Peptides against a protein of PDB entry 3OGK. Designs and how they scored, part 26

Target 1, 307 residues: chain A of PDB entry 3OGK
Amino acid sequence: ATPDRLSRRFPNLRSLKLKGKPRAAMFNLIPENWGGYVTPWVTEISNNLRQLKSVHFRRMIVSDLDLDRLAKARADDLETLKLDKCSGFTTDGLLSIVTHCRKIKTLLMEESSFSEKDGKWLHELAQHNTSLEVLNFYMTEFAKISPKDLETIARNCRSLVSVKVGDFEILELVGFFKAAANLEEFCGGSLNEDIGMPEKYMNLVFPRKLCRLGLSYMGPNEMPILFPFAAQIRKLDLLYALLETEDHCTLIQKCPNLEVLETRNVIGDRGLEVLAQYCKQLKRLRIERGADEQGMEDEEGLVSQRG

## One batch from the design tools (peptide; aimed at target 1 M139 E141)

Design b1_p15_2 (made by RFdiffusion4; failed a check: the pose's geometry)
Pose (drawn by RFdiffusion4):
Structure b1_p15_2 (pose): chain A 307 residues (1-307), chain P 15 residues (1-15)
Amino acid sequence: as target 1 above (307 residues)
Amino acid sequence: SPKEKKEEKLKERLK
């Protein structure tokens, strides 16, 4: 339908969600220029959806111009913006929205592709934003943003509940973790072990409410930092973990309250067996495919009828 | 894509 039709039928929308490219685009089957341009929709938002407080674009093309218009037109009213698997914008667009939308509660860019010219957007949030409840750049290449800015955000945003990040060294986020007193969910970061520091981590202060998490590149040697509070974990994202079938069993075994598990097939039939009696409350399971080229990551990393 | 690049990095470390 045309944007005109949407605003005529529903002139007082508070929340809008638009999907563009077919689902196949998540698997590199759809041309990049196929469509899903968000622009006519932003123009319609500017003129006729004057009550809109939340926008979620999924698999759409979003330009800097379009986000500059959205930020100016909705400003302090934009409580939530989700750029979900979108493309076509840069850090100029992010900066525009974080400077004009001073009351953003939820900002999300998971799996989006954009050009990163600088890190001022995150710094701008750190300097002026108090209201942020959820910040999410989970699956994203950011090389110019400072972990100090993220820590500062945690110090200023009392209601921060959920943060998902890129390849920050976990050790650089120690300050962030102490400051994020209300943090219930964390995903991302980078656990980089060096033989030099056998106990490089073991001294992580995780927020005492963290119950939904996934630490990227987590190996067997760092896995134990979760044991002190594994009884509390309700959601686990081992999708980007570097741990073998045996290690999965040991960790899954310690999470009796786990309701959501996402993992690669390395979990193996053996891991599913463990999951089968320790985690009776499990509600959602997703076993993605792993490295399928040089053996199934190990000789148990195959799930079957047994599992 | 970002997801594919991330998976490639993960596969390199798994090797």

Design b1_p15_2_s1 (made by RFdiffusion4, then SolubleMPNN; from b1_p15_2, 9 letters changed; failed a check: the pose's geometry)
Amino acid sequence: SPRERRMERLNALLA

Design b1_p15_2_s2 (made by RFdiffusion4, then SolubleMPNN; from b1_p15_2, 7 letters changed; failed a check: the pose's geometry)
Amino acid sequence: SPLERRLERLNERLA

Design b1_p15_2_s3 (made by RFdiffusion4, then SolubleMPNN; from b1_p15_2, 6 letters changed; failed a check: the pose's geometry)
Amino acid sequence: SPREEREKRLNERLK

Design b1_p15_2_s4 (made by RFdiffusion4, then SolubleMPNN; from b1_p15_2, 9 letters changed; failed a check: the pose's geometry)
Amino acid sequence: SERERRLERLNELLA

Design b1_p15_3 (made by RFdiffusion4)
Pose (drawn by RFdiffusion4):
Structure b1_p15_3 (pose): chain A 307 residues (1-307), chain P 15 residues (1-15)
Amino acid sequence: as target 1 above (307 residues)
Amino acid sequence: SLWERREEMMEEMRS
C-alpha cells in the first residue's frame, strides 16, 4: 500500500514497522537495488504521522537524507529507531538522529550495512543521552568508535538493560561492565586469547543481572568465566563461539534455567542429549549450520535422528 | 582479520 493509504486509515500511529526486501535477501539471493526504499515513508511520517514515537525498518534501503529528515521531523519524540538488516546510510545519518532525538530509548542497527566515516555518533550519545535502554549494533563492523564512549553511556543511562556490540576487545569493556549495573543482556565483543596471558580474562566483573548473553569468539579456556552465574543464564548465543562439541556439553550442563539457545551444529547429537535433561525449560532452539567445508568442525559436529 | 573471519562464518551459515 501507499504511505498515503496508511496515514489516512491510521493517522495516530505511535509505532510502525515496515519490511522491504523478501526474506531471500538475507541469503544473498536478492539484488541489492531491488527496492525497499524507506524514503516515501519518512516523508509521510513527517507530514501526517505526527504521533509516531517508534520506527522499525526491516530489510529496507535507508539513506542519510531519509534519516536526517526522520530525525528533524520526529526529534525528541523518537523513543525508538530500529534499522534492522537495512542498508544505504552512513555515520552521518546516525549522528543526525542521535543529536536531534535526545530522548532515544532504543537504538538498533543489527546486521545493517552502512559506510563508517567516523565515531562521533557514539560520542554524541555518550555526551548527552540519559535515556537509553537498549543499544544494539550486534552484527556490525565499527572500527572508529571508542569503548570509552560506551562505558560513559553505561555510567549515564541508569535504565540501560540491553547492549549488543561489535568486535570490541572484552578487556576494554571492563569499565563498561562495572558501570552497567542494570544490564540484563550483553552480546558481542571479542575474546582474544594469547598464550602470553594464560589467565587473560578470569577477572571479569559481569553485571549481577546478566542472564541473556553471548560472547563472541569465546573459546574453552575463557568459557569458565560464565560458571559463577550459569544458573542464572536464560539465553545463550553461542553462534559465534569457538568451542567444540565437548565444550558445549560442559557449558549447557551448567544452565538448568536456559530457555533460549542459539548455536552452530557443532553442538552435535551429544550436545542435544545434554540439553535434553538438564534444560527442561527450553523454549527456543536454533541450530545454524557451521563451517561445512573441511569436516563438520569435529567428528561429533553432526546432528541427526539421535539428537 | 576478526571481521573477515566473521564474514566467512556468515557465508558458511547462509550456504

Design b1_p15_3_s1 (made by RFdiffusion4, then SolubleMPNN; from b1_p15_3, 11 letters changed)
Fold by OpenDDE base, seed 3:
Structure b1_p15_3_s1 (fold): chain B 307 residues (1-307), chain A 15 residues (1-15)
Amino acid sequence: as target 1 above (307 residues)
Amino acid sequence: SRFAERAALLAAMRR
């Protein structure tokens, strides 16, 4: 339905999810020449959807003005904002959201494209929010945000359970992990191999409840940092890990309670066999073709029909 | 090499 039709039919709508690539059946639901812009929806939210607390835009064009309007319209009633693979905004728009929506619980910008002006949005969030449960800017490029603000968020938001970040050096997040006592999920960061300091990451202390994990650039030398709590791991994101087939086998054998695995073809048939043998609670398996694999004729690094 | 893999993964993350 058009935004207007939606509000008329569901004036008490609490949650809205919009996808920028409509299926053919949804063409009648989109205003003419909407162009994938959230603008007409934000207008409708502002005017007629006064109970809306959760907004999820996927593959939409979102401007700073749209974010500002949304922020001011919903204010502390907005609990969830997900900008999933969106584009068109800057960090000024994010600043508006966190400034006006002081009680936001979920903030997601995963895989969104934006112009980064400064790190003020994260700082503002750190200074004023105590409600945050989920923070996700996974697979984004923030260069101007501070890990100290993330630590502050962890300290102030006692219900923080899931955090996914971009390319923070994992050692810069030590304070964050110490503060995030209730954290169950962490993805992202950056593990940087140091040949001169092989034990660089061995003393990392993770939150005690951590059970969903994806460390970017984790190689076999870093993988042992997971072993002390591998038995409690329920979800692994290995898409951006630097593990070979044998490394996968080693890790998977230590994760008997694994429910979700996301990885690349490098797991191979052998890895899948090990997975089947040791992970009896597995619910979801995602295997992607890695960009690194396009050039590697490693026969063992491919999943065949046998796997 | 680990470096090549990392570069490829970085490139993938940016897409």
Scores: peptide ipSAE 0.034, ipTM 0.740, DockQ to the pose 0.168
OpenDDE base, seeds 1, 2, 4, 5: peptide ipSAE 0.033, 0.031, 0.031, 0.029; ipTM 0.727, 0.723, 0.725, 0.716

Design b1_p15_3_s2 (made by RFdiffusion4, then SolubleMPNN; from b1_p15_3, 10 letters changed)
Fold by OpenDDE base, seed 1:
Structure b1_p15_3_s2 (fold): chain B 307 residues (1-307), chain A 15 residues (1-15)
Amino acid sequence: as target 1 above (307 residues)
Amino acid sequence: SRFEERRKLLEAARK
C-alpha cells in the first residue's frame, strides 16, 4: 500500500493504522530500505485525508517534523494518536501534538524510543486538555515529567479511564489516584522496597473502578495492597512484577474474575493449574520469557507443555 | 539488592 493510493481509494478515511516491518529485536538499527518512515503518510494525511481522526503508527520512524505537520493538519479533529514502538522523535514533537490537538482522547507512545528534552508536553496537556480518555507512555523512560501534571490531567479529564505510565514512584501518584475517579486501568509506576518502612504502600488508595492493573516491580510484600479489590480485577499485567510461582498462585486465587493475564514463565505449571482452577472467565493468557528463568531453581517455575 | 533485581527484570522484559 502507498499513501497516494490510500487517499484515492478512501478519501474519507477516519482511522489509519500503519505497521512497519517486524523487527527481530526491539529497537534494532533500522535499515534504510525498510520503508518504515511515516513522512510520506503524514504528507498524504495533511493533503488528502481531511477526515482522519485516528492515527496509529507501529514500529515506524517518526520525526518531530512529522508530528508537527500531523498536529497542524488535523488539530482538534485528531482524537487518537498512537506511537506504538516508534522512534525518531523528541518530546518537542509530543509538545506540538498536545499543543495543537487539544481534543485528543487517546495519546499513546508505549515502548517508543525518543529523546527527552523536557516535560513541557505533559504540562501542556494538563493545562489545556479536558477530553483525554487514554494516556499511555508505558515502558518509556520519561524522567522530566511531573506527577503533578498527571494529577491535573486526572482532575480535568473526567472521562479518563486508562493510564499507563513509566517509572513514577507510586507514592507520588497518590494525588493522581484520588483525582482519577473514573480510572479503570492503570499500568506502570514503580514500587520500591524500603527496609525501613515495609508497609509504606499499604495505605495506598486506588480508584474505585480500577479493574485492569499492572504495577511494575510489585513483589510479594507489596502484593497485599491488591487484596481488597482483587475480586474485581479483570486484567492483570505481571510482566514486570517480581512474583514467584507461589506468589502467582496466591494472587490468582484471589482474582476469580480475571479475564486477561500477562506474565512471565515464572508462573510455572503450578500457577497455570491454579489459574485454570480459579479463573474460569479467562480469555487471554500471555506468557513471556523472563530474566528470572536463569535463576529459578524450582522446576515448578517453568512453564511446560503440561500447563 | 532487590531494587537492582527489579530493574534488571524490567529491562530484560522490555527488550
Scores: peptide ipSAE 0.213, ipTM 0.821, DockQ to the pose 0.271
OpenDDE base, seeds 2, 3, 4, 5: peptide ipSAE 0.176, 0.172, 0.121, 0.127; ipTM 0.801, 0.803, 0.781, 0.778; seeds 2, 3 fail the geometry check

Design b1_p15_3_s3 (made by RFdiffusion4, then SolubleMPNN; from b1_p15_3, 9 letters changed)
Fold by OpenDDE base, seed 1:
Structure b1_p15_3_s3 (fold): chain B 307 residues (1-307), chain A 15 residues (1-15)
Amino acid sequence: as target 1 above (307 residues)
Amino acid sequence: SRFERRRRLLEAARR
C-alpha cells in the first residue's frame, strides 16, 4: 500500500506495477491528493529496491525529475519501463532514461501525455542501445523524432520483436521494415490515401515474421497489402482502420489463424458471423465504439445480440 | 484517451 511497506516486505522485488485511479487520468481530472504521483515510489526504488529491473506505471503522474532519479538509480539494471497512460513529463525525462539505461529491453509510453521538446531520446536509443526488444509509443504525438533513428534501432537491436509507433507516414518506415528482420508485431503508422496514386503502398515490404499488426487509417484500398501474409496473422488491431463491415469480412476470411481481434462496432453482426466461421483459433475479441458508427447508415455496422 | 478520440475523429474525417 505504501512504498516503504513494499520495500520492507519485498526487498528483492524485481518487477513493480503501479496503477493510478482508473479514468481520472483519461480526462486529466486528477485530484492533488489521489496518490497518483510516482515520486514517493521512485524514492523508495532508488533507496531500497536495488534488484528492481521492471517498472510499470499506469495512469500515474511522472515528472522529469522522477524519470531522472529512476534512470540513475537503476541504470543498466533497468530492463523494462512502461509509462502506460502517464502524464507530467517531457522528452527530457525520456532522454534521461535512455541515456542511463542503455540495456533497456522494453520501453513503453503508450497513450502517455507529455510535452515534446525534441527527438533526442530516440536518437540516443539509436546510437547506443542494442538490447531493445519492445518499443511502444503507440497513440502518442511525437513530431520531432526521426524514422531514421527507428531504422537504426532496428538494425542494431537483433531481438527487436515489437514496435508500436505514432503517426509516421508508413512509406517513411520502409527502411525500418527492411532492417527489422525479426519483427513480429507492428502497430501504428499512418496510411494516407492518394487518389492520384492508388498503388502508393502496394510495394511495401513487411518483415517476414510479422504476425501481429495494426496499421492506422488502413482503408480498403490499402488492405490488399496484407493479403500475401494474411494467413500468418495472429493479431489484428483494426481500431483505427478505415474498414467497413464488408471490408472486415474480406480480411477476416483471409486470416484463419487469427487469435486476437480488436475492432470497432463497424464489424457488425455480419463480420462477427464471418469471424466465427473462419477464425476458429480466436482467443480474444475487443469491440469498441467509434465515432464512425454515429454516422453509419448501414445496419450491418452495428453489433447486436445476434453477434 | 485523448489520443483515441483524436484518431477516431480522424477516421470519421477521412470518410
Scores: peptide ipSAE 0.080, ipTM 0.790, DockQ to the pose 0.127
OpenDDE base, seeds 2, 3, 4, 5: peptide ipSAE 0.068, 0.055, 0.059, 0.063; ipTM 0.770, 0.769, 0.765, 0.777

Design b1_p15_3_s4 (made by RFdiffusion4, then SolubleMPNN; from b1_p15_3, 9 letters changed)
Fold by OpenDDE base, seed 4:
Structure b1_p15_3_s4 (fold): chain B 307 residues (1-307), chain A 15 residues (1-15)
Amino acid sequence: as target 1 above (307 residues)
Amino acid sequence: SLFEERKRLEEAARR
């Protein structure tokens, strides 16, 4: 499909999702005029799709100029922007989006690659947005953003229900969690073991409605922080948890209302058996090949055809 | 070790 054809056929389009090519094909292999660039689409949005409020680019090349044009064209009418596994932009582009689209409800840049110039975009979002419901920069590398801005967002955005972040130290997010009273989903952060202080995270207070979570680098020592609300957990992302097979079994047994589990092969056939036994409401199971496959594998830590 | 596993996961996530 071409942008022009789309606008002619659907001039009142409110939601657009575009998929580009896989990232592996994007590096030095993309012709300048291939469908992987969002530029022609942004031009069409700006000119002809005046009712568009939701944009989702997946595996697309997005420039700062594209983001700036989109931001100015849609302004407060833009409710959703998802830069899903995109590349080509900097934080200046993000700044333009949050500056001009002050009523944005969903901002996603999960697994996108970008050049980070500063943390101004998150600060601007914190200072001016009160509409945000979903913020997702999971699996990204932001080094210049402030957890304080995230806290401010939580305080100001009463409808904030889902936040996925990069590698913030979880203790730096205490204020955020306290402010995010309606938060239902949290993924990311960084749990860092301290041998000298094993209870480092035990006093961490999570939002009362939290039911979907994935704490990065959560090991068996940190896992107990979930136990007080494990019964209300509906979704677990354990892809980047540091749990062994037995740890999985322990946690799963405490989550009888689990509906979605994402994990690695380390769950093993044993973990799958426990899952089947205790999680009768399970709707979706994702098992990925983990980096743990490159190390010494216990036979029980491998999902076989039997599992 | 958990530390080594973390590093492996981080490396895998960057790919």
Scores: peptide ipSAE 0.023, ipTM 0.654, DockQ to the pose 0.200
OpenDDE base, seeds 1, 2, 3, 5: peptide ipSAE 0.021, 0.022, 0.022, 0.021; ipTM 0.653, 0.647, 0.641, 0.628; seed 1 fails the geometry check

Design b1_p15_4 (made by RFdiffusion4)
Pose (drawn by RFdiffusion4):
Structure b1_p15_4 (pose): chain A 307 residues (1-307), chain P 15 residues (1-15)
Amino acid sequence: as target 1 above (307 residues)
Amino acid sequence: SLWELRKEMMEAMRE
């Protein structure tokens, strides 16, 4: 339908969600220029959806121009913006929205592709934003943003509940973790072990409510930092973990309250057996495919009828 | 790099 039709039928929308490219685009089957331009919708938002406080674009083309317009037109009213698997913008667009939308509660860019010219957008949030509840750049290449800015955001945003990040060294986020007192969910970061520091981590202060998490590149040697509070974990994202079938069993075994698990097939039939009696409350399971070229990651990394 | 490694994982998943 045309944007005109949407605003005529529902002039007082508070929340809008638009999907563009077919699902196939998540698997590199759809041309990049196929469509899903968000621009006519932003123009319609400017003129006729004057009550809109939340926008979620999924698999759509979003430009800097169209985010500059959205930020100016909705400003302090934009409580939530989700750029979900979108493309076509840069850090100029992010900066525009974080400077004009001073009361953003939830900002999300998961799996989006954009050009990174600088890190001022994150710094701008750190300097002025107090209301942020959820910040999410989970699956994203940011090389110019400072972990100091993220820590500062945690110090200023009392209601910060959920943060998902890129390849920040976990050790750089120690300050962030102490400051994020209310943090219930954390995903991302980078666990980089060096033989030099056999106990490089072991001294992580995780927020005492963290129950939904996934640490990227987590190996067997760093896995134990979860044991002190594994009884509390309700959601686990081992999708980007570097741990073998045996290690999965050991960790899954310690999470009796786990309701959501996402993992690669390395979990193996053996891991599913463990999951079968320790985690009776499990509600959602997703076994993604792993490295399927040189053996199934190990000789148990195949799930079957047994599992 | 770590990001290239992650791209390889994502490509494998999408196959």

Design b1_p15_4_s1 (made by RFdiffusion4, then SolubleMPNN; from b1_p15_4, 9 letters changed)
Fold by OpenDDE base, seed 1:
Parts: C-alpha cells; structure tokens; sequence
Structure b1_p15_4_s1 (fold): chain B 307 residues (1-307), chain A 15 residues (1-15)
C-alpha cells in the first residue's frame, strides 16, 4: 500500500499500523526503495487523515522531524503513538510528541533505538498529561529520565493501568508504585542482588491490582516478593529474570491463575510439566532461547519435545 | 557472581 492510496480509500481512518520489514529495519539496513521510512506516511497523515487518533509504527525509520510533524498535525487528537522497534529519532522527537499531544493515552517506544539527549520528554509528560493509560519504554536505554516524573505521572493519570520501563532501580520506584493505585501491569525495572542486604526488596509495596508483571533481573532471592500476590498474577514476563528451572517451578506452582507466560528455554521440560499441572488457565506461552542458555556452561534448563 | 554474569548476558541480548 501507498500513503496516497490509503487516504483516498479511507479518508476517515482512525487507526493506522505500519510494519517495516523485520531485521533489516532494526539494523538500519533499509534499502532506499523498500519504504522503511515513515516520512511519506506522516505527510499523508498531516494532509489527509484528519481523524487519525492511533498510530503504530513497527520496525520503521522515524526522524525527529517526522515526530514533530505528526505531533503538530494531530495534536490532542492523537491518543495512541507506538514506536515499536523503531529507530532514527532522538528524545527531542519524543518531547515534541508529549508537548503537542497532551491527551495521549498510549505512548510506546518499546525496543526502539534512539539518541538520548535529556529527560525533558518525560518531565513534560508528567507536568501536563492526565490522560495516560499506557506508558511503555520497555527494553530501551533511558539514562536521563527521572523516576520522580514517573511518580508524578502515576499521581496525575488516574487511568494509568500499564507501565513498562527500562532499567530503573526498583527501589527508586517505591513512590511510583504507591501513586499508581490502578496499575495492573508493570514490566522492567532492575532488581540488583546485594549480598550485604538480601532483603532490601522485601518491603516493596506493589499496586493492589497488579496482575501482569515482568521484573527484570529478578533472581530467586527476590522472587519471594511476588508470593503474597502470586495467586492474582495473570501474566508473567520472565524473559529477563534470573531464574533457573527449579525457580520457575517454585514460582509457577504459586500462580494458578496464570494466563500468559513468557520465558526462556531455562524453564525446561520440568518447568513445562509443572506449568501444565498448576496453570490450567494458561492461554499463551512464549519460550525464547536466551543468552544465558547459550553462554552459560552446563545449564539444566532445556525444552525438548517432551514438554 | 552467577547472577551478575547472567545479568550481563541478558543485558547484552536485550540490546
């Protein structure tokens, strides 16, 4: 499809999802003629798609200029922007989005690569947005954003239900969790084992409605923090947890209402057996081959055809 | 040390 054809056929389009080609786009190996740039689409949106409220770019090249044009063209009518595995922009582009689209409900840049100039975009979002429902910069590398801004967002956005973040120290998010009373989903953060303070996370208070969870770098020592509410967990992202096969078994048996599990091959056949035994509500299972299974010696966890 | 090593591996894979 071409931008001009789309607008002619569907001038009242409200939601648009564009997908670039896998792999090539992620590595900026997009030929000039394959259509990996969003620029012509943004131009078309600006000129002819005046009812568009949701934009999802997946594996596309997105410039700051593209984001700025989109932001100004749609302004408060833009409810959803997903930059899914995109590249080519900086935090200046994000700043433009949050500055002009003050009623945005969903903002995603999961797995996108960008140049980080500052944390102003999150600060601006915190200062002016009260509509946010979903914030997702999972698997990104923001180093200049403030957890205090995230807390402010939680305080001001009563409908905030899903937040996925990068490598914030979880203890820095205590205020956020306290403020995010309606939060149902949280992914990311960073749990850091401290031999000198093994219980440093045991006093974490999670939002009462939390049922979809993925804590990065969670090991067996930190895992018990989930036990008080494990029965209400519906989705687990263990892709970046530091759990072995037995740890998986321990956790899974405590999550009888689990519907979605994402994990690595380390779950093993034994973990899958336990999963089948205890998680009768399971709807979706994703198993990836992790770097630890490839790089660590004598790993116990392997999934065979038995599982 | 085990956890630190795995963390590094996972971080590398994540990037």
Amino acid sequence: as target 1 above (307 residues)
Amino acid sequence: SRFEERRRLLEAARR
Scores: peptide ipSAE 0.174, ipTM 0.808, DockQ to the pose 0.166
OpenDDE base, seeds 2, 3, 4, 5: peptide ipSAE 0.137, 0.147, 0.170, 0.161; ipTM 0.791, 0.799, 0.816, 0.804; seed 2 fails the geometry check

Design b1_p15_4_s2 (made by RFdiffusion4, then SolubleMPNN; from b1_p15_4, 11 letters changed)
Fold by OpenDDE base, seed 4:
Structure b1_p15_4_s2 (fold): chain B 307 residues (1-307), chain A 15 residues (1-15)
Amino acid sequence: as target 1 above (307 residues)
Amino acid sequence: SRFDERRRLREAAER
């Protein structure tokens, strides 16, 4: 469909999701006329889709100019922006979004690639937004943003329920977790093993309503921090956890209310058996091929066709 | 080491 056809057919459209080509195609010379650019859609949104409050771009090229135009056109009417696996923008574009869209509820940049100029966008969001419900920059490489701004967001946005972040040291997020009283979902962060301080994470206090979790680089030594609330966990993202098969079994046994599990093939047939035994409410299971396949000489870590 | 494993996981995610 062309942008103009969409607006003519649905002038009162409130939600738009656009999907570009797979990333593998982005490495090849994408013709300028490729439907992967959001520019013509942003133009159409700005001119003709005046009721649009939710925008989801997936695997598209998004420029700062596109974001600026979108931000100014929709302003406080924009409730949701998802830049899902997008590229072509900088943090200036994000700054424009949060500056002009002060009532945004969902901001997602998961797996997007961008040029990071500064951390001003997160600071601006922290200073002016009180409506945020979902913040997601999972699997991104922001190095110039402050965990203090994340804490401020948690304090100011009482409806904040889901936050997914990059590689923040988890100990830097203590203030965030304390402030985020209604947080139900957290993914990302960075757990760093310290041989000299094996218990450095044991005193972490998580939000009381936390039930969807994915801590990056969580190993067996850090895993016990989940045990006090494991029974309330409904979703686990273990894709970036450093758990072996036995560790998976240990954790799964403590999560009887688990509904969604995302993990790597390291779970093995044994882990799947334990999952079936203890997690009777499981609705979705995602098993990714991890880098672990190249190093596991041991047959036990492979999910067989029989599992 | 956990550091090496973490690096491998990051590299796999970038693919």
Scores: peptide ipSAE 0.076, ipTM 0.795, DockQ to the pose 0.236
OpenDDE base, seeds 1, 2, 3, 5: peptide ipSAE 0.075, 0.061, 0.080, 0.073; ipTM 0.789, 0.775, 0.794, 0.789; seed 3 fails the geometry check

Design b1_p15_4_s3 (made by RFdiffusion4, then SolubleMPNN; from b1_p15_4, 9 letters changed)
Fold by OpenDDE base, seed 1:
Structure b1_p15_4_s3 (fold): chain B 307 residues (1-307), chain A 15 residues (1-15)
Amino acid sequence: as target 1 above (307 residues)
Amino acid sequence: SRFEERRKLLEAARR
């Protein structure tokens, strides 16, 4: 579809999802005729799609100018912006979005590549937004944002239910977790093993409604922090966890209500057997190939056709 | 270090 055709056919469009060509952006193989730039679409949105409240760009090139134009065009009518695996923008573009779209409910930059200039965008969001329900910058590299701003967001946004972040030290998010009373989903963070303080995470207090979880770098030593509420877990993202096959078995046995599991091949056939035995409500299973496959000496660390 | 291993796994999985 072309932007002009879309607006002519659907002038009252409320939700738009655009997908760039698969994997082309990942390999920097963007031909001139790819059509992976959002610019023509943003122009069309600005001029002709006046009821658009949800925008999802997947694997597209997005400039700061594009974001600025979109922000100003939709302003408080924009409820959802998803920059899913996009590239080409900086945090200035994000700042424009949060500055002008003060009622945004969903903001996603998951797996996007960008230039980070500062943490002002998150600060601005914290200072002015009370509508946020979903914040997702999972698998991104923000080094200049403050966990305090995340806490402020949690305090001010009563409907905040899902937060996925980058590599925040989990201990820096204690205030956030305390404030995020309605949080149901959390992914990301960083669990860092400390030989001198093996139980440094054991006193973490998670939101009471938390049921979808993916802690980055969670190893077997940290895994017990989940045990008190494992029975209420419905979704686990173990893609970035450091669990071996046996650790998977241990955790899975404690999650009888698990509906969605994402993990690496390290779960093995044994883990899949345990999963089948204990997780009768499982709806979705994603198994990715991980770098750990080469390091695992035990054949149990691989999923075969038996699983 | 275990920390370095963790980072490598995450980086590999993100690609």
Scores: peptide ipSAE 0.206, ipTM 0.825, DockQ to the pose 0.248
OpenDDE base, seeds 2, 3, 4, 5: peptide ipSAE 0.176, 0.129, 0.157, 0.166; ipTM 0.814, 0.791, 0.802, 0.805; seed 3 fails the geometry check

Design b1_p15_4_s4 (made by RFdiffusion4, then SolubleMPNN; from b1_p15_4, 7 letters changed)
Fold by OpenDDE base, seed 3:
Structure b1_p15_4_s4 (fold): chain B 307 residues (1-307), chain A 15 residues (1-15)
Amino acid sequence: as target 1 above (307 residues)
Amino acid sequence: SRFERRKELLEAARR
């Protein structure tokens, strides 16, 4: 479909999702007219899609100019922006979005590649937004943003229910968790092993409504921090956890209300058996092949076709 | 090691 055809057929369109080609298919010579650029669509949105409140770009090339144009065109009418696995922009583009779209409810840049200039975008969001419900920069590398701004967002956005972050040290998010009283979902962070302080994470207090969780680099030593509320967990993202098969079994047994599990092949047939036994509410299971398969000498970490 | 696994996970996630 072309942008022009879309606007003619659906002038009252409220939600748009565009998918580009996989990054691996992006050869160095992207033709200017390649369907991977959002520019023609942003132009069409600005001119003809005046009721559009939700935009989702997946695997698209997005420039700062595109983001600036989109931000100014939709302003406070923009409720959702998802830059899913996108590239081509900097944090200046993000700053434009949060500056002009002050009522944005969902901001996602999960797995996007960008140039980080500063942390101003998150600061601006913290200073002016009270509408945010979903913030997701999972699997991104921000070095210049402040956990304090995240805490401010949690304090000011009463409807904040889902937050996914990059490699923040979890202990730096204590204030955030305390402020995020209505948070239901959290993914990301960084759990770092400290041989000198094995219990450094045991006093973490999570939001009371937390039921969807994915802590990065969580190992068996840190896993017990979930046990007090494991029964209320409905979704687990273990893709980036450092759990072996037996650790999976231990955790799964404590999550009888689990509905969604995402993990690696390390769960093994044994983990799947335990899952079937204890998680009767399971609706979705995602098993990814991890790089850790090369280190598994023993058969226990393989999911067979019989599982 | 935990460090090696983390590196591998990060590399896998970037693909």
Scores: peptide ipSAE 0.059, ipTM 0.749, DockQ to the pose 0.231
OpenDDE base, seeds 1, 2, 4, 5: peptide ipSAE 0.058, 0.071, 0.052, 0.052; ipTM 0.746, 0.765, 0.744, 0.744; seeds 2, 5 fail the geometry check

